# Designs tried in a protein design run: peptides against a protein of PDB entry 3V4L. Part 27

Target 1, 386 residues: chain A of PDB entry 3V4L
Amino acid sequence: GQPLAKDKVALLIGNMSYWEHPKLKAPLVDVYELTNLLRQLDFKVVSLLDLTEYEMCNAVDEFLLLLDKGVYGLLYYAGHGYENFGNSFMVPVDAPNPYRSENCLCVQNILKLMQEKETGLNVFLLDMCRKRNDYDDTIPILDALKVTANIVFGYATCQGAEAFEIQHSGLANGIFMKFLKDRLLEDKKITVLLDEVAEDMGKCHLTKGRQALEIRSSLSEKRALTDPVQGAPCSAEALVRNLQWAKAHELPESMCLKFQCGVHIQLGFAAEFSNVMIIYTSIVHKPPEIIMCDAYVTDFPLDLDIDPKHANKGTPEETGSYLVSKDLPKHCLYTRLSSLQKLKEHLIFTVCLSYQYSGLEDTVEEKQEVNVGKPLIAKLDMHRGL

## One batch from the design tools (peptide; aimed at target 1 G81)

Design b2_p14_3_s1 (made by RFdiffusion4, then SolubleMPNN; from b2_p14_3, 10 letters changed)
Fold by OpenDDE base, seed 1:
Structure b2_p14_3_s1 (fold): chain B 386 residues (1-386), chain A 14 residues (1-14)
Amino acid sequence: as target 1 above (386 residues)
Amino acid sequence: MEVKLVSTDPQLTK
């Protein structure tokens, strides 16, 4: 019979905004496009941008809690990385220069933990460099992996080689995602799909002799990303997994705020990623005696590190939100919350209405505090260890 | 516009 997945879970991490290393661009688009494709494949997807070491560890731990017997697990990483002695290291955004294995997440350690969950399939898609780090002399003594015959690695590049971004005047994919996205929905064994992606990459004049996909597999079964999820969630574990995933994707409900002057504001929320939310405000009713009014959001929790200079923009693009701008209402003020993983408390903020009456020169302000609870990934208590 | 490939290797900036 066709293999069935008990469930399908993916963790996608895109690190771009490094503190001590060159900034990347491709991970933004790559994580977003891969999220949308994996959702069409009935994956439960957590998508995270710009994680610290601690935040990456917690994201992996939460991902491992979603894994169980016969579940398909997919880990995608786009960012800086290295490979020492056949071990792949993902570099967090807060990694020092130079970084070492102690500052990074070892993919083979994650694989060991996934094997303990008796997963149906383990897929790693690593869009990172595989050069040796000469500043790390640590030889990791890894325990022998179990023989599970259900592992697939897609490395964006060969051993000891670099991965590349496409510098274009706009948003562009990394090289790996550029070819992967065209085939990801195909009903093929995952290794066959990746072999076709490798052939497509090998035909490209830009990548020929610079970057080639490497596939490592122990996969003995004909498993595909298209494999159907087995039936209604009948186990307590499946219900918990569904609830945990739902929590990581719950947006706040849209609110209608009423001010004493008679102005009504619509406050709305949109998810760009599991840790990135757009807040937007629109004036839905204005008394005729009020000639001008604007609705600003302010007084955010300090944990979110929101620069007021980047808040309350006239377009989503001015906030850095190029991907979801088509799905947003027009003629709003937009604010991007890019670090929801840092939120320890409820998201409480102030909506400030500034307005002017006809025939008065002075602006009047009214303020209303809004509590929207814990949005998206902030419902996963990723911070319970600090 | 010339499509340029840029390495994601942070070690090349040394």
Scores: peptide ipSAE 0.269, ipTM 0.793, DockQ to the pose 0.547
OpenDDE base, seeds 2, 3, 4, 5: peptide ipSAE 0.268, 0.262, 0.249, 0.268; ipTM 0.792, 0.791, 0.784, 0.792

Design b2_p14_3_s2 (made by RFdiffusion4, then SolubleMPNN; from b2_p14_3, 8 letters changed)
Fold by OpenDDE base, seed 2:
Structure b2_p14_3_s2 (fold): chain B 386 residues (1-386), chain A 14 residues (1-14)
Amino acid sequence: as target 1 above (386 residues)
Amino acid sequence: ETVELVSTDPELSE
């Protein structure tokens, strides 16, 4: 019979906005496209951009809580990275220059912890460089991995080689995601699917002799990303897992705010990633005596580090939101919250209405405070340890 | 349009 997954869970991390290292562009598009494809494959996907070391550790811990016997686990990483002594290190955005193993997450340590969960399949997709870091002389003494015969690594590049992104005037993928996305939905054994992706990269004139996919696998069974999830959650643990994932992906409900002047504002929310949300405001009713009227959002929690110069834009693109702009209502003001993982409290902010009456020169302001609770990933309280 | 590949290696960006 076709293999069944008990559940399917994916953690996708895209680091691009490094503090002490060159900024990347591809991880934004790659994480977004992979998220949409894995959702079509019935994966529970957590998608996170621009994580610190601490935030990456917490994201991995929360991912490991979603893993159990017979669950399919997929970890994707796009960002800076290195490989020392066959150990792969993911570089957080706050990593110093130079970085060391103590500043980075070891993928083989994560694999050890996944093997303790008795997972049905472990897939690692590592879209990072695999050069040696000569500033890190540490030899990590890792415990021997168990023989589970269910591990697949897809490395975007060969050992000791570089990964590349495409420089284009617009949105572009990394090289690995460019080829992976075209095949990811195919009902094939995951190692066969990745081998076909490797062939496509090898045939492309752009990538030929520059980047080649490496596949490492112990997978003895015909497991595919298309394998159906086992029906209704039969265990208390499966119910808890479904509830935890649902909480981490619940948007605030859209609100209609009514001001004393008789103006009505629609306040809406959209998810770009598990830690990135767009707030949008629109005027849905205006009395005829009001000639000009604008609705701004302000007074955000300091933990979110929101620059007011980037808030309340006339287009989603002016906020840096290029991916979800087609799915947003038009003629709004838009604000992008890109660091929801940093939110310790409820998301409380002010909606400020600025308006002018016909025949009065003075602008009038009305304000309403809005509490939307903990949106998306902020419900997991990733910061509970500090 | 010449599609250029850029390395994601931080050491090559210095």
Scores: peptide ipSAE 0.226, ipTM 0.760, DockQ to the pose 0.493
OpenDDE base, seeds 1, 3, 4, 5: peptide ipSAE 0.225, 0.116, 0.207, 0.224; ipTM 0.763, 0.653, 0.752, 0.764

Design b2_p14_3_s3 (made by RFdiffusion4, then SolubleMPNN; from b2_p14_3, 8 letters changed)
Fold by OpenDDE base, seed 2:
Structure b2_p14_3_s3 (fold): chain B 386 residues (1-386), chain A 14 residues (1-14)
Amino acid sequence: as target 1 above (386 residues)
Amino acid sequence: MTVELVSTDPELSK
């Protein structure tokens, strides 16, 4: 019969906004497109951008809590990385220059922990450079991996080689995601699918002799990302997993705020990623005596590091939100919260209405405090270890 | 449009 997954869970990490290293562009698009494809494949997807070492550790721990016997686990990483002694290291955004293994997450350690969960399939998709880090001569003593015959690595590049992104005037994929996305929905054994992606990369004149996919697999069974999820969650662990995932993806409800002047504002929320939310405001009712009226959001929690210069923009794109702009209402003011993983408390902020009456030169302000609870990933208390 | 590939290697940007 066709293999069944007990469940399907994916963690996608895209690191771009490095503090001490060159900024990347491709991980934004790559994580977003892969998230949408894996959702079509009935994966529970957690998608995270720009994580510190601590935040990456916590994201992996929360991912491991979603894993259980017969669950399919997929880890995707796009960012800076290196490979020393056959160990793959994902570089957090706060990594020092130079970074070492002590500042980075070892993928083989994550694999060990996934094997302890008795997972049905372990897929690693590593969209990073695999050059040696000559600043780190540490040979990690890793525990021996179990023989589980259910492991697949797709490396975007060969050992000791670079990964590339496409430089365009706009947003573009990394090379690996450019080819992976075209085949990811195919009902094929995951190693066959990746081999076809490798052939497509090898035929492309841009990538030929520059980047080649490496596949490392112990997968003995015909398992595919298309394999159906086993029916309704019957175990307490499966119910907890579903509840944890649902909590991490719950948006605040849209609100209608009413001001004393008779202006009504629609306050709405959209998810770009599990840790990235767009707030948008629109004037839905204005008395005729009010000639000008704008609704600004302000007074965000300090943990979110929201620069007011990047808040309350006339377009989503001016906030740095290029991917979800088509799904957002038009004629709003937009604010992008890109670090929801840092939120320790409830998201409380102020909606400030600035308006002018006909025949008065002075602007009037009214303010309302809004509490939306913990949105998205902020419901997963990723700070419990501090 | 000339499509250019940019390495994601941090050492090439130093």
Scores: peptide ipSAE 0.236, ipTM 0.783, DockQ to the pose 0.513
OpenDDE base, seeds 1, 3, 4, 5: peptide ipSAE 0.225, 0.221, 0.208, 0.231; ipTM 0.780, 0.780, 0.770, 0.782

Design b2_p14_3_s4 (made by RFdiffusion4, then SolubleMPNN; from b2_p14_3, 9 letters changed)
Fold by OpenDDE base, seed 1:
Structure b2_p14_3_s4 (fold): chain B 386 residues (1-386), chain A 14 residues (1-14)
Amino acid sequence: as target 1 above (386 residues)
Amino acid sequence: MEVKLVSTDPELTK
């Protein structure tokens, strides 16, 4: 019979805003496009941008809690990375220069933990460099992996080689995602799908002799990303997994705020990623005696590190939100919260209405505090260890 | 516009 997945879970990490290293661009687009494709494949997807070492560890731990017997697990990483002695290291955004294995996440350690969950399939898609880090002399003594015959690695590049992104006058994919996205929905064994992606990359004049996909697999079964999820969640573990995933994707409900002057504001929320939310405000009712009014959001929790200069923009693009702007209401003020993983408390902020009456020169302000609880990934208590 | 490939190598410094 066709293999069935008990469930399908993906963690996608895109690191681009490094503190001590060159900034990347491709991870933003790559994580977003891959998220949308994996959702069409009935994956439960957590998508995270710009994680510290601690935040990456917690994201992996939460991902491992979603894994169980016969579950398909997919880990995608786009960012800086290296490979020493056949071990792949993902580099967090807060990694020092130079970094070592102690500052990074070892993919083979994650694989060991996934094997303990008796997963149905383990897929790693690593869109990072595989050069040796000569500043890390650590020889990791990894325990022997179990023989599970269900592992697939897609490396964006060959051993000891660099991965590349495309720079042009706009949003662009990394090289790996550019070819992967065209085939990802195909009903093929995952290794066959990746072999076709490797052939497509090898035909490209830009990448020929610079970057080639490497596939490592022990996959003995005909498993595909298209494999159907086995029936209604009948186990307590499946219900918990569904609830945990739902919590990580729950947006605040849209609110209608009423001010004493008779102005009504719609406050709305949109997810760009599991840790990135757009807040938007619109004036839905204005008394005729009020000639001008604007609705600003302010007084955010300090944990979010929101620069007021980047808040309350006239377009989503001015906040750095180029991907979800088509799905947002027009003629709002927009604020991007890019670090929801840092939120320890409820998201409490102030909506400030500034307005002017006809025939008065002075602006009047009214303020209303809003509590929207813990949005998206902030419902996963990723910070319980600090 | 010329499409350029840019390495994602961090170019670690001592």
Scores: peptide ipSAE 0.325, ipTM 0.835, DockQ to the pose 0.732
OpenDDE base, seeds 2, 3, 4, 5: peptide ipSAE 0.025, 0.024, 0.023, 0.319; ipTM 0.641, 0.642, 0.637, 0.830; seeds 2, 3, 4 fail the geometry check

Design b2_p14_4 (made by RFdiffusion4)
Pose (drawn by RFdiffusion4):
Structure b2_p14_4 (pose): chain A 386 residues (1-386), chain P 14 residues (1-14)
Amino acid sequence: as target 1 above (386 residues)
Amino acid sequence: STKLVSRDAKPHDP
């Protein structure tokens, strides 16, 4: 009568800043939006931006680790894609020009690994172009899929076609997400809901005749993204899964820093994506003997490759964050640390204090090191092992 | 400005 979910797990990857290919804009916004909607449907969500081939493989491995028998698994990709010989490929940021299947991730490969885990539902939302990569000589000769009647595809466009994004100077949105976001929370069967989305997508003027939603499904059960999760976890296997999930969404505690000169610096942390964290520095207390002082953050791990233009900015928007000043506490210096999947080491940076005493010209520098461990997805140790 | 942009990688051999 009522279909049930052992758990609901989602992996959302949004690639924008390609090295050898045109950079995109809507993937960040779409990924942020789909996480919020999927969390309202009680999903364990992993949100990641600008992944290389190696990094993309690890995200799939961490996602597969969170899937077991009866778990609803969902994959959302927004970025560059190509379709050759019946296979869909997601293109990582590190992809060369020209690129081949070896440089890319085959969705069919990911689907087989999910079937090996006995998942109740396999939903794929591919928000990418589906044209031929004429430079791709290799045909993967993949093994046949087990008939499991739970595979669902939400292609943003048809084979040989293009998926489009509206790059309005401001926010920038994807077409698939414009029509998906208004309907995702419905209690309809996943296939029925995706078809109703395809109707509203046809009413789109910007994309008519260039992009249409394609649904491919084997699903023979009235399964939906709103189906409930098996109440009390109480199983030992169920507990290991909730720990593995919580291990990736840990944020450093908002610490207060005391300086030898009697100055207090409040250090705050904010989560944007599993891959993205925002630090803010607020000067909470200073002694009367000091009037002039500015707190600045430096000496980040070189693995992260933090650009200076994204650090020590008056507002979060100036760092490139999707989070706005109403979401983040007011008046601090905001710094954006994207690319946490690049952190093999522990997070150590210096909170540098530049200050001046009453009646003196000289400028005094007090540097204090801060170790915040492995925030968010860095805690998963995606680079672990030999 | 508002532009409709494909997510086509537009590969080529330089």

Design b2_p14_4_s1 (made by RFdiffusion4, then SolubleMPNN; from b2_p14_4, 7 letters changed)
Fold by OpenDDE base, seed 1:
Order: structure tokens, then C-alpha cells, then sequence
Structure b2_p14_4_s1 (fold): chain B 386 residues (1-386), chain A 14 residues (1-14)
């Protein structure tokens, strides 16, 4: 019979805004496009941008809690990385210069933990460099992996080689995602799909002799990303997994705020990623005696590190939100919250209405505090250890 | 021109 997945879970991490290393661009687009494709494949997807070491560890721990017997697990990483002695290290955004294995996440350690969950399939898609880090002399003594015959690695590049992104005047994919996205929905064994992606990449004149896909597999079964999810969630574990995933994707409900002057504001929320939310405000009713009014959001929790200069923009693009702008209402003020993983408390902020009456020169302000609870990934208590 | 940029974090040796 066709293999069935008990469930399908993916963690996608895109690191680009490094503190001590060159900034990347491709991870933003790559994580977003891969998220949308994996959702069409009935994956439960957590998508995270710009994680610290601690935040990456917690994201992996939460991902491992979603894994169980016969579940398909997919880990995608786009960012800086290295490979020492056949071990792949993902570099967090807060990694020092130079970084070492102690500052990074070892993919083979994650694989060991996934094997303990008796997963149906383990897929790693690593869009990172595989050069040796000469500043890390640590020889990791890894325990022998179990023989599970269900592991697939897709490396964006060969051992000891670099991965590349395409610099264009606009948003562009990394090289790996550029070819992967065209085939990801195909009903093929995952290794066959990746072999076809490797052939497509090999035909590209830009990448020829610079970057080639490497596939490592122990996969003995004909498993595909298209494999159907087995039945209604009948186990307590499946219900918990569904609840945990739902919590990580629950947006605040849109609110209608009424001010004393008679102005009504619509406050709305949109997810760009599991840790990135857009807040937008629109004036839905204005008394005729009010000639001008604007609705600003302010007084955010300090944990979110929101620069007021980047808040309350006239377009989503001015906030850095190029991907979801088509799905947002027009003629709003937009604010991008890019670090929801840092939120320890409820998201409480102020909506400030500034307005002017006909025939008065002075602006009047009214303020209303809004509590929207813990949005998206902030419902996963990723911070319970600090 | 389409330029390929390495994602190699060359350790900035100061």
C-alpha cells in the first residue's frame, strides 16, 4: 500500500540578520515560499526568522514535541553554517565572530533526537555553506545513530563548498529553493524529487561548477512529501500536536475601537511568519466635524525591541513586509513585529488617535490600551528556561 | 547582471 504519514510537521528557520556576520537576503523569501508549499502538502509548519542560539534550541525542542511514531519530520534551515568532520552546524544570529560548535546547533544531534521519536520520515534541507570552520577544533563524539532507514538530507551544496544566493534588484531565492520550489509538490519518492532538483540545478549556467545539490539518504521505503496523513487524529498525542500547532498560528481577532470623539478604528493582524506579525490600523468611521485623524500604535513591550521609526508606516513594504502586502487591507498604517518569540508577557500596546476638529488649530489625542494576549509563536512558552 | 553571493560567513579576521 502507499505509505501513510501519522502526521506531517515542519520547522523552517531562516537566519539573515546576523549581528557579527554578513547579512543574508534569500532566507526571507525561501522560508516564506517553502511554508506555503508545505502547507499545500498538509504539513503543520512553524516558520521562524532570525533566531538566537537560545531561541533556535527552544524552536527545535518544540518541534521535537510535535514528533511521534510515524510522523514525518522536516527541518529546513537557511542561513550561515559550516561542516566539520561530517557534522553540520547551523549558525544563530547572535553567534560571535569567530563562532564555534558551542555557539551553534548540530544537525546530527537533532537527528538523534528525531530517531528517538520513532518518526516515519526525517528530512533535512540545509541551505547553508559546508566549508570547514578552522576556528572550531572540536571533534564532536556523536553516539552512533540508530539504523532507521528513513533519513534524507538535501544539502544545498557539496561537502566543503559554498552555498549562494542570487542578488537581483528585488526579492530573490537562494539557489537551492529556486529549483526545489518547482518540484516540491510532485508525487515522487523524496530522493527522486531531490535528484531531479539536482539535475535542474546542474543545468543552470550560473551554478555549474560552483554549487551542486548533495543527497544523503538511508530511505529504504517509497516515502514522499505528498504521502497522505493517516485518518482523523484519534490519539491523545495527535490532538495535543494539533492544539500545539494551532496555538503557534493563532492570530488575535480583529478589533473595532471606539473613541470618545466618535472615531472608530479597525485594528487588524496578519501573520508573515510564526514569529512575525503585521499590525494594521484603519479609520472606519469619522464624524464630519473631525477634519483629520490618524491612529498610531505605540508603547509595545520592551522585549520586542520595536524601533518607533519603523512603526506606523503608510505601506507594508516600508516596514520590510514585501511578501504579505497583497493580502493586507490598503490605506492603513502598518507596524511589523518581527521577534514574537521574545514576548514573555501578553502583547499589550497603546492605540493613539490624533485628530483635529474643523476650526481648531490644536490636535487632540485619545489613547486606548489594547491587550491581544500571546499571538502566534508567543503562545509556545519558548522562554520558560530564562 | 545576476550575481551569485556566497552565504559563507567568512570569519572577519580583524
Amino acid sequence: as target 1 above (386 residues)
Amino acid sequence: MTELVSTDPQPYVP
Scores: peptide ipSAE 0.284, ipTM 0.805, DockQ to the pose 0.766
OpenDDE base, seeds 2, 3, 4, 5: peptide ipSAE 0.274, 0.273, 0.262, 0.277; ipTM 0.805, 0.808, 0.777, 0.805

Design b2_p14_4_s2 (made by RFdiffusion4, then SolubleMPNN; from b2_p14_4, 8 letters changed)
Fold by OpenDDE base, seed 3:
Structure b2_p14_4_s2 (fold): chain B 386 residues (1-386), chain A 14 residues (1-14)
Amino acid sequence: as target 1 above (386 residues)
Amino acid sequence: MTELVSTDPELSVP
């Protein structure tokens, strides 16, 4: 019979906005496109951008809570990284320069924990450099991995080699995702799919002799990312897992705010990633005596580190939101909340209506506080313990 | 021309 997954869960991390390291660009597009593809494959996807060490640890812990016997687990990482002694290290955005293993997440440690969950398949897609870090002489004594015969690594590059981005005037994929995305939906054994991706990379004149995919597999069974999820969750654990994932993807409901002046504002929310939300405001009703009217969002929780200069933009693109702009309503003011993982409390903010009456020189302001609870990933309390 | 840029962080000596 066709293999069945008990469930399919993916954690996608894209680190770009490093504090002490060169900024990347590709992880934004790569995580977004991969999220959409894995959703078409019935994966429960958590997609996260720009995580600190602590936030990455918590994201991995929450991912591991979604894993169980026969579940397919996929970890994708795009960012800075290194490989020492056959161990892959993912570099958080807050990593010092130079970083060491104590500042980074070891993928093989995550694999060990995934093996304890008796997963049906463990896939790691690592879009990072694999150069040695000469500032880290730590030889990790890893415990012997269990013989699970269900592990696949897709490394974007060869051992000791660099991964590359495409320098483009606009948004572009990393090299690995550029080829992976074209094949990811194919009903093939995951190792066969990755071999075809490797062949496509090898045929490209840009990548030839610069970057090559490496596949490391112990996968003894014919398992594919297309393998159907086993029917309705019959176990209490499967129900809990489904609820936990759904909780982490719940957007606030759109609301209509009514001001005393008779202006009505639609406040809406869109997810770009599990930790990135766009707030948009639109004027849906304005009395004719009001000649100018704008609805600004302000007074965000300090934990979100929202610069007011980047809030309330006339386009999604001016906020740095290039991916979801097609799905957003037009003629709004847009604000991008890029750090929802940092939210400890409810998302409370002010909607400020600034307006002018015909024949009055002065602007009038009305304010309403809005509480939208914990949106998206903020429901997981990824800062539990700080 | 489409250029490839390395994602190597080029670690600095402290």
Scores: peptide ipSAE 0.310, ipTM 0.825, DockQ to the pose 0.739
OpenDDE base, seeds 1, 2, 4, 5: peptide ipSAE 0.254, 0.247, 0.308, 0.255; ipTM 0.746, 0.742, 0.825, 0.746

Design b2_p14_4_s3 (made by RFdiffusion4, then SolubleMPNN; from b2_p14_4, 8 letters changed)
Fold by OpenDDE base, seed 2:
Structure b2_p14_4_s3 (fold): chain B 386 residues (1-386), chain A 14 residues (1-14)
Amino acid sequence: as target 1 above (386 residues)
Amino acid sequence: MTELVSTDPQLYLP
């Protein structure tokens, strides 16, 4: 019979806004497109952008809590990275220059922890460079891995080689995701699927002789990303996993705010990633005596590091939100909340209405405080280790 | 020609 997954869980990390290293572009699009594809495959997907070392550790710990016997685990990483002595290191956005293994997450350590969960399949998709870091002479003493015959690594590049981005004037995928996305929904053994992706990369004149996919696998069974999830979660553990994932993906409900002047505002929320949310405001009712009226969001928690100059934009694109703009209502003011993982408290902010009456030159302001609780990933309390 | 840019952070290390 076709293999069944007990559940399917994915953690996708895209690091691009490095503090001490060159900024990347591809991880934004790559994480977004891969998230949508894995959701079509019935994966529970956590998608995170721009994580610090501490935040990456916590994201991995929360991912490991969703893993159990017979669960399919997929880790995707796009960002800076290196490989020393066959160990892959993911570089956090706050990594110093130069970075060392002590500042980075070792993928083989994550694999060890996944093997302790008795997972049904372990897939690692590593969209990073694999050059040696000459500033890190540390030989990691890793414990011996168990023989589980269920491991697949897809490396975007060869051992000791670079990964590349396509220089485009707009949004573009990385090389690996450009080919992976066209095959990912195919009902094939994951190693066969990745081999076809490797062939597609090898046929492309752009990538030929520059970047080649490497596959490492111990997978003895015909396991596919298309394998169906075992029916209704009967275990208390499966219920807890479903509840934890659902909490991490619950948006605030849309609100209708009523001001004393008789203006009504619609406040809405959209998820771009598990840690990135768009707030949008629109005027849904205006008395005829009010000639001009704008609704701004202000007074966000300091932990979110929101620059007011980037808030309340006339388009989603002006906030840096290029991916979800088609799904958003038009004629709003838009604010992009990145870094929701940093939120320790409830998301409380102010909606400020600025308006003018016919025949009065002075602008009037009314304010309402809004509490939307902990949105998306902020419900997981990724800060509990402080 | 579409240019490829390396994502190797070490190219920018001093």
Scores: peptide ipSAE 0.320, ipTM 0.836, DockQ to the pose 0.585
OpenDDE base, seeds 1, 3, 4, 5: peptide ipSAE 0.315, 0.313, 0.308, 0.312; ipTM 0.833, 0.829, 0.827, 0.829

Design b2_p14_4_s4 (made by RFdiffusion4, then SolubleMPNN; from b2_p14_4, 7 letters changed)
Fold by OpenDDE base, seed 1:
Structure b2_p14_4_s4 (fold): chain B 386 residues (1-386), chain A 14 residues (1-14)
Amino acid sequence: as target 1 above (386 residues)
Amino acid sequence: MTELVSTDPEPYVP
């Protein structure tokens, strides 16, 4: 019979805004496009941008809690990385320069933990460099992996080689995602799909002799990303997994705020990623005696590190939100919250209405505090350890 | 021109 997945879970991490290393661009687009494709494949996807070491550890721990017997697990990483002695290290955004294994996440350690969950399939898609880090002399003594015959690695590049992104005048994919996205929905064994991606990449004149896909597999079964999810969630564990995933994707409900002057504001929320939310405000009713009014959001929790200079923009693009702008209402003020993983408390902020009456020169302000609870990934208590 | 940029963090040569 066709293999069935008990469930399908993916963690996608895109690190680009490094503190001590060169900034990347491709991870933003790559994580977003891969998220949308994996959702069409009935994956439960957590998508995270710009994680610290601690935040990456917690994201992996939460991902491992979603894994169980016969579940398909997919880990995608786009960012800086290295490979020492056949071990792949993902570099967090807060990694020092130079970084070492103690500052990074070892993919083979994650694989060991996934094997303990008796997963149906383990897929790693690593869009990172595989050069040796000469500043890390640590020889990791890894325990022998179990023989599970269900592991697939897709490395964006060969051992000891670099991965590349395409610099264009706009948003562009990394090389790996550029070819992967065209085939990801195909009903093929995952290794066959990746072999076809490797052939497509090998035909590209830009990448020829610079970057080639490497596939490592122990996969003995004909498993595909298209494999159907087995039946209604009948186990307590499946219900918990569904609830945990739902919590990580729960947006605040849109609110209608009424001010004393008679102005009504619509406050709306949109997810760009599991840790990135857009807040937008629109004036839905204005008394005729009010000639001008604007609705600003302010007084955010300090944990979110929101620069007021980047808040309350006239377009989503001015906030750095190029991907979801088509799905947003027009003629709003937009604010991008890019670090929801840092939120320890409820998201409480102020909506400030500034307005002017006809025939008065002075602006009047009214303020209303809004509590929207814990949005998206902030419902996963990723911070319970600090 | 389409330029390929390495995602290799150039080791900070001090």
Scores: peptide ipSAE 0.274, ipTM 0.787, DockQ to the pose 0.753
OpenDDE base, seeds 2, 3, 4, 5: peptide ipSAE 0.266, 0.262, 0.248, 0.272; ipTM 0.791, 0.784, 0.756, 0.781

